Peptides against a protein of PDB entry 3OGK. Designs and how they scored, part 226

Target 1, 307 residues: chain A of PDB entry 3OGK
Amino acid sequence: ATPDRLSRRFPNLRSLKLKGKPRAAMFNLIPENWGGYVTPWVTEISNNLRQLKSVHFRRMIVSDLDLDRLAKARADDLETLKLDKCSGFTTDGLLSIVTHCRKIKTLLMEESSFSEKDGKWLHELAQHNTSLEVLNFYMTEFAKISPKDLETIARNCRSLVSVKVGDFEILELVGFFKAAANLEEFCGGSLNEDIGMPEKYMNLVFPRKLCRLGLSYMGPNEMPILFPFAAQIRKLDLLYALLETEDHCTLIQKCPNLEVLETRNVIGDRGLEVLAQYCKQLKRLRIERGADEQGMEDEEGLVSQRG

## One batch from the design tools (peptide; made by RFdiffusion4, then SolubleMPNN)

Design b1_p28_6_s3 (from b1_p28_6, 14 letters changed)
Fold by OpenDDE base, seed 2:
Structure b1_p28_6_s3 (fold): chain B 307 residues (1-307), chain A 28 residues (1-28)
Amino acid sequence: as target 1 above (307 residues)
Amino acid sequence: MEKMPVYRFERLEDGSVVEVRDEPLPEP
């Protein structure tokens, strides 16, 4: 099927998800220039899909021109844009999106690779958007964006419920957390151990409704910051935590309402036993292999325990 | 013979969402 066939078949389409699959892609590697360009689809969206409000590109090549065309074609009708594991664009493309799509509710760039020119896109978003519900640039590298703009977004977007970020120092997000009164999910940031300040993060105040959490580089010394609200935690992302088996056991015991856990094989059999004992509401468990186990095949064991 | 990309369109029950799978068209 072609973009024109899509429009002919679904002239009133509101949501589109495109998944690129490169022919020779190694598992978890999206080669550059694999030929999965969004351009033909953006052209079709612009011309014929006038009711489209949600776009999800996964593993696609997306240029700044594509983003600019999409932004101008859909403008304030665009509610969702997900650039999931995409490449080929710069922050100029993101700037075009946030400039023209001022009522966007979901903006995702998770695991996308792009050239960072400046932080203007986040600033523009902060200045003009009040509709944002989900912002996700998890597992991306931004060096030129300001945590102050993130705070402004939190202040202005009362429906903001989920934010996932890259490697921001978590202390730079104190203002953000104070402003994000309705935030339910946060992932990312960076916890940096300071031997001279063991209590560096102990005064960190999280949003009261926070129940889905993943803090990058959280070790056993930082883990206690979760204890005051551990009973309300429904989802934990520990993939990038620096927790050993016993640390997992300690944390899991404090999270009796845990529904989703994502972690590494370091949890071990002992951690799984503790999980089974204390987390009776668990719905999903994802265990990934750690980087240190060179030789074993990536068996993504998604075990859905239907209770 | 360049295997022409096979595009599959799936409509969700609400008719609002289409998922296109497999390799998309090359840049024109």
Scores: peptide ipSAE 0.241, ipTM 0.653, DockQ to the pose 0.039
Fold by OpenDDE base, seed 3:
Structure b1_p28_6_s3 (fold): chain B 307 residues (1-307), chain A 28 residues (1-28)
Amino acid sequence: as target 1 above (307 residues)
Amino acid sequence: MEKMPVYRFERLEDGSVVEVRDEPLPEP
């Protein structure tokens, strides 16, 4: 369907999700340009979809001009923008979004590829936004953003419940965690082993409501930081954890209320047995093949809904 | 002839509309 057909069919559309590339498309085999450009859709949104509050682009090409047009057209009416596995934009486009859409509640760039010019977009968001509920730039490479801006966002956005970040040193996020009193979900960061300071993370204080967690590079030495609140964990993302099979077993046994687990095949049959034994509330299991198994099949991990 | 991508609009229970671009069958 064309953008024009969309607006004719749904003139009062509030939420739009566009999927450019099929899931089965191995990113490596499909030219980046095959995902489709959002430009014609943004034009239609700007002209005819005046009630649109939520936009989700998945696997689309998005330019800074597209983001600028969208931002200006929707302004404070835009509550959700998800750039999910998108490409073609820079941080200037993000800056335009946060500058013009000051009441945005959800901002997602998960797995998007972009050119990073500066950290101004996050600073602008920190200075002006009080509405943010979800911030997600998980599996992205931001090097120029400040953890202080993230802390400011946490302080100013009382409804902030979910934050997913790239490779921030977790110790730099101490202020953020203290400020984020209502945070329920955190993913990302970076845990870095220090032979000279093995307990450097033991004094980390997590938000009291934290129940969905995925710490990147968490090894068996860092895993004990979760034990005090493991019983309240409902979702674990272990895709980027450095846990072996036995470590999985240890952690899973401490998470009896686990509902969602995302992990790698390293969990093994033994880990699955332990999971079945201790996690009776499990609703969703995602197992991915580790990066080291160069097997071509990015098999979307069999979401075995054990119904 | 570039098989025109088939776009399907689906209205979800929450009133959102999802457009899925069907994978063009690989041209043989």
Scores: peptide ipSAE 0.045, ipTM 0.565, DockQ to the pose 0.048
Fold by OpenDDE base, seed 5:
Structure b1_p28_6_s3 (fold): chain B 307 residues (1-307), chain A 28 residues (1-28)
Amino acid sequence: as target 1 above (307 residues)
Amino acid sequence: MEKMPVYRFERLEDGSVVEVRDEPLPEP
């Protein structure tokens, strides 16, 4: 299909998703430079898809020029941009998006590979956006963005419900959590164990509505920070947690309303037994072999339905 | 969340897939 055929077939298209690299690329079986460029599609979007408000690029090559063109073409009509496992852009491209698309509601760059020039994109977003509902740069490495900008976003964006971040020290996000009054989902951060200060995180206060959670590097010493609200947890992402089998059992017993669990095979048969016993509302279970062992199945939704 | 209908428009030679979450016009 050519982009022009898309516009002819869908002149009033509101939502577009492009998938570039096949699933096999997730296993490093395909070179990183292999895949589709978004350029011809962005050109078509800019020229002919004037009602497009949601764009999702998955495993595509995206340049800063592509992002700039998209941003200028859609401006405040762009509500959703997802750069899902994309590459080829820099933070300048992100800056263009947030500068021109001031009413963006969903901004995702999860697992994308990019060159970080500065933290201006997040600052610009913080200064001008009040519409943001979902911000997701999970499994990315931003070193130049400010937790203060994230706090500002939380204060200004009253509809902010889901935030996934990279390896921010969790204590730097205290201000963010206090400001994010409507936050329901948080993933990422970094818990850094200090043997000399086992209670380092015990005073951490989470948003009252938080029910979907994944804290990176959470060990058994940090796990108790969840206990005050464990009964309201509906989704846990434990893929990057440092929990052993018995720790899983302990946490699961505290989460009777758990609907979705994502974890590693360390949960073991014992953890699964406890899960079955205590989590009667469980709808989805994802078990990976390890944090580095991505299973072949790309589908976000391969929930083994326990029938 | 009601999954919006996904219409698979085409698979490209490079393995890229275009997915449309909208109602397509009838094929001419």
Scores: peptide ipSAE 0.198, ipTM 0.755, DockQ to the pose 0.029
Fold by OpenDDE base, seed 4:
Structure b1_p28_6_s3 (fold): chain B 307 residues (1-307), chain A 28 residues (1-28)
Amino acid sequence: as target 1 above (307 residues)
Amino acid sequence: MEKMPVYRFERLEDGSVVEVRDEPLPEP
């Protein structure tokens, strides 16, 4: 479909999702020439799709100019922007979005590849947004953003329910967790084992409503931090956890209300048996091949709908 | 086999949703 055909057919379009051709992203590097350019779509959005509130680009090439045009065209009418596995932009493009779209509710850059110039975009978001519900830059590499800005966002955005981040040291997020009183979902961060300080994470206080969780690099020594609220966990993302089969069994047994599990094949048959025994409310299971198996082909994990 | 782009246009009660699966669009 051409952008012009879309606007003619759907002049009152509220939500647009564009998906580029799946290509194997090796090592989170989206090749520069990978995916479709969003430019013609952004042009059409800017000119003719005046009711558009939600934009989702998946596996697309997005430039800073595209983001700037989109931001200025939709301004406070833009409620959702998802740059899902996109490439071609910098943090300047993100800055434009958060500067002009001050009522944005969902901002996602999950698995996107970009050039990081500074942390100004997150600072601007923290200073001016009070509407944010979902912030997701999971599996991204932001080194110049401040955990303090994330804390400010949590304080100012009372409807903030889901936050997924990159490799923040989780201890730097203590202030964020204290401020994020309504947070239901958290993924990402970085747990770093310290042999000299084995209990360094045991005093972490998570938001009371937290029920969807994925802590990156969580090993068996850190896993006990979940035990006090394991019964309320409904979703676990263990894709980037450092848990062996028996660790999976231990954790799963403590999560009787688990509805969604995402993990690696390390769970094994034993883990699946334990899952079936203890997690009677399970709705979705995703098992990916571990990083050690070179062929991270996006095998569409057999979602066995046990309905 | 070049997977033909699948274009789905759905109008929901609360709005219009369009899912466009296209091959990489050329740079304009």
Scores: peptide ipSAE 0.116, ipTM 0.585, DockQ to the pose 0.045

Design b1_p28_6_s4 (from b1_p28_6, 16 letters changed)
Fold by OpenDDE base, seed 4:
Structure b1_p28_6_s4 (fold): chain B 307 residues (1-307), chain A 28 residues (1-28)
Amino acid sequence: as target 1 above (307 residues)
Amino acid sequence: SMKMPVLEYVRNEDGSVEVRRDVPLPEP
């Protein structure tokens, strides 16, 4: 559909989702610029879609100018912005969004590629937003944002229920977890094993309502942190966990209320058997191949087609 | 590292199960 046709057909559109590049583009099978720019759509939104509250760009090219135009056009009416696997913008564009859209509830940039200039966007969000429910920059690389700003967001946004972050040291998020009293979902962070301090993470206090979790680089030594509340876990993201097959079995047995599991092929047939035995409420299972797992010949870690 | 989904099982509210096989693109 063309932008102009969309506005003519649906002048009162509240939610728009645009999909650009196919998944194959992630593997350099098609030009990076394939999938299109959001510019013509942002122009149409600005001019003709005055009731639009939710925008989801998936695999689109988004410039800072596009974000600035969108921000100014929708201002406090924009409740949701999802930059899902997008590229072409910098943190200046994000700054424009959070500066002008002060009532934004959902801000997502998961798996987006961008140039990081500074951490001002998160600071601005922390200083002015009280409406945020979902913040997701999972699988992104931010080096200039402050965990303190994330804590401030948690303190000020009482409806904050889902936060997914990049490679923050998990201990830097202690203040955030204490402030995020209503948090139900957390993904990301970084667990850094210290051989000299095996109990480094044992005193982590998670939000009481936490039931959807994915800790990056969680190994078998850190896994016990989950055991006190494993029975309340409904979703696990183990895609970036450093767990072997046996570790998966151990954890799964402790999560009888698990509804969603995302993991790698390392779970193996054995892990799937354990999952079937203990997780009777399972609704969704996602198994991915890690690039690094191509070399693990361990027959036990291969999910057979017969399962 | 880019992860490719191998299998996705989805149980719908009606109890039906959808199996999505993302065939890994052959590594170049």
Scores: peptide ipSAE 0.049, ipTM 0.503, DockQ to the pose 0.500; fails the geometry check
Fold by OpenDDE base, seed 1:
Structure b1_p28_6_s4 (fold): chain B 307 residues (1-307), chain A 28 residues (1-28)
Amino acid sequence: as target 1 above (307 residues)
Amino acid sequence: SMKMPVLEYVRNEDGSVEVRRDVPLPEP
């Protein structure tokens, strides 16, 4: 559909989701259909979609100018912005969004590729937003944002229920977890094993309502931090956990109320058997092939090239 | 590391299972 056809058909549209072509296809000359750029859609939103509250761009090219135009056009009416696997913008674009859309409830940049200029966008969000419910920059790298701003957001946004972050040291988020009293979901962070301090994370206090969790780089030594509340866990993201098959089995057995599991092929057949046995409420299972299979595919690829 | 293809198994309310494949994002 063209933007103009959409606005003509649905002038009172409140929610828009645009899906670009898979990123693998973006390396091919994005055909003239401009279907990968949000610009024509942002123009249409600005001019004709005055009731739009929710925007979800998936695998789209988004410029700072596009974000600025969107921000100014929708301002406090924008409740949801999801830049899902998008590219082409910088943190200046994010700054524009949070500056102009002060009542935004959902801000997502998960798996987006962007240029980081500074941490001002998160600071601005912390200083002015009290409406935020979902903040998600999972699988992104921010080196210039402050954990203190995240804590401020948690303190000011009483409806904050889901936060997914990049590679913050988990101990730097202690203040955030204390402030985020209604947090139900947390993903990301970084657990850094210290041989000299094996119990480095054992005193970590999580929000009481936490039931959806994914701690990056969680190994078997850190896994016990989940045990006190494992029975209340409904979703686990283990994609970036450093757990072996047996560790998966151990954790899964402690999560009888698990509804969603995301993990790697390392779970193995044994882990799947344990999952079936102990997790009767399971609704969704996502399995990624881990890097360990790349060795076999590269070996098969090498064997196929040698054969 | 190129994110590997994800197989997602979703159990619907009717008991049916959907299998979804997501194409991994190339690492930038």
Scores: peptide ipSAE 0.043, ipTM 0.450, DockQ to the pose 0.352; fails the geometry check
Fold by OpenDDE base, seed 5:
Structure b1_p28_6_s4 (fold): chain B 307 residues (1-307), chain A 28 residues (1-28)
Amino acid sequence: as target 1 above (307 residues)
Amino acid sequence: SMKMPVLEYVRNEDGSVEVRRDVPLPEP
């Protein structure tokens, strides 16, 4: 399959997803350099796919030049860009995207590896975008972006419903949470335990509609911050939580409307029993093995609701 | 032998087209 064949077969294509590497299950079996470059595809998009609104690159090599070309070719027609586990670009490429695609609704760079030059891309997004619905740079390392820009995005983007971030100190996001009145999903941040200040996070106020949540480094001392709204939680990402088996049991008991749980094997048999007892609406359970065994991503155990 | 990647075009239910690069599974 070639880019030119795609445009000939689907000249009115609105959404394109490219996977440059095998599925996660086979990733460890294939050298990293086996990934595909997006350049030929971006060229084809720019020249022949004039109705394309959504682009999803997964595990591909993406350069700043590729992003710049894509941005200029699609401009305000680009509604979705997902750089999912991609590499090869810098924040200059992101700046080009947000500068030229001012009506972008979904911007994802989850698990992408890139060179961070500055925080200008997020600032530019904050200054000019009012359309954003989904912002996701989960499991990325940004040190030069400002929480204030994230707050500005929340104020300006009334349809913002899902935000996933990297290692922001959660207390720096207080202004963001206050501004993000329609936010339904939040993942990431950083909870940093202070032995001298056990109540450090107790005054955190979350958006009222928040129902999908994953706080990084949440331990048993921080977990109570969820209790006031635990009954409305539908999805929990506990992969990066610092909860033991008993902590899982405590939290799960407070989440009777839980539909999706993602956690580690620390949940144990006891946690699974509690889950079965209290979470009757559970639709999906993902249990990852601890850091040493990067388990196959595809074991989404669909809990078959045997009705 | 490094198996050559196979490109497959898949139309999703939402009308999107997915291009997959997969390595053929070893024959059983």
Scores: peptide ipSAE 0.016, ipTM 0.423, DockQ to the pose 0.050
Fold by OpenDDE base, seed 3:
Structure b1_p28_6_s4 (fold): chain B 307 residues (1-307), chain A 28 residues (1-28)
Amino acid sequence: as target 1 above (307 residues)
Amino acid sequence: SMKMPVLEYVRNEDGSVEVRRDVPLPEP
């Protein structure tokens, strides 16, 4: 199926999701990049898909030129752009998107690989957008963006409900959390243990509606910051938490309304038992094997096939 | 056997269309 076939079949298409070849398919004789470029699709979008509001590229090669063309072609009609595990672009491409698509509601770059030139894209977004509902650059490496721009976005975008970020120091996001009154989901940041200030994070004020959470590098010393609102937590992302099995048990017991848990094998059979006992509303469980866990023979951190 | 990449168009209930690339054809 070619882009031209898509437009002929669906001239009034509002939402498009393109999935590139899984990276694990490296063993197949098909070059990794074959059919992975979005360029032909962007051309078709620009010419023939004039009602398109939502674009999701997954595991695609996306250039700055592709983003610029898409931005100019859709402008304020573009409500959703998801660059999910994409590569090939720079922050200049992102700048073009936010400059031309001022009514964008969802902007996602989760797990994308890009070249960072500057933080202008986030600044431009902060200066002009009031429509943003979802901002997600989780598992990305932005070093040149400002937490102040994130705060400005929170202040200006009243419908902002989900924000996932990279390794911002959580204390730099205090202003953001205060401004993000309707925020329901937050993932990322960085909790940095300070032996000299064990209460460093105890005064953090989270948005009142926060119920989906994943704090990176959260250890047992920081975990208590969740306890005041643990009963309202519906989703936990613990993939990047620094919690041991017992810490998982402690936290899970405090989250009776948990619906989604994403964690590592460190939860163990014991953690799964506790989860089954206390989290009766659980709908989805994802357990990943961390690279670090391959070496720890400690029986307690292994989810057995018997569970 | 050159598994020819089949592009699959899937319309979701919300009217969105997913284009899947390189879905191995189920072996007949």
Scores: peptide ipSAE 0.028, ipTM 0.485, DockQ to the pose 0.044; fails the geometry check

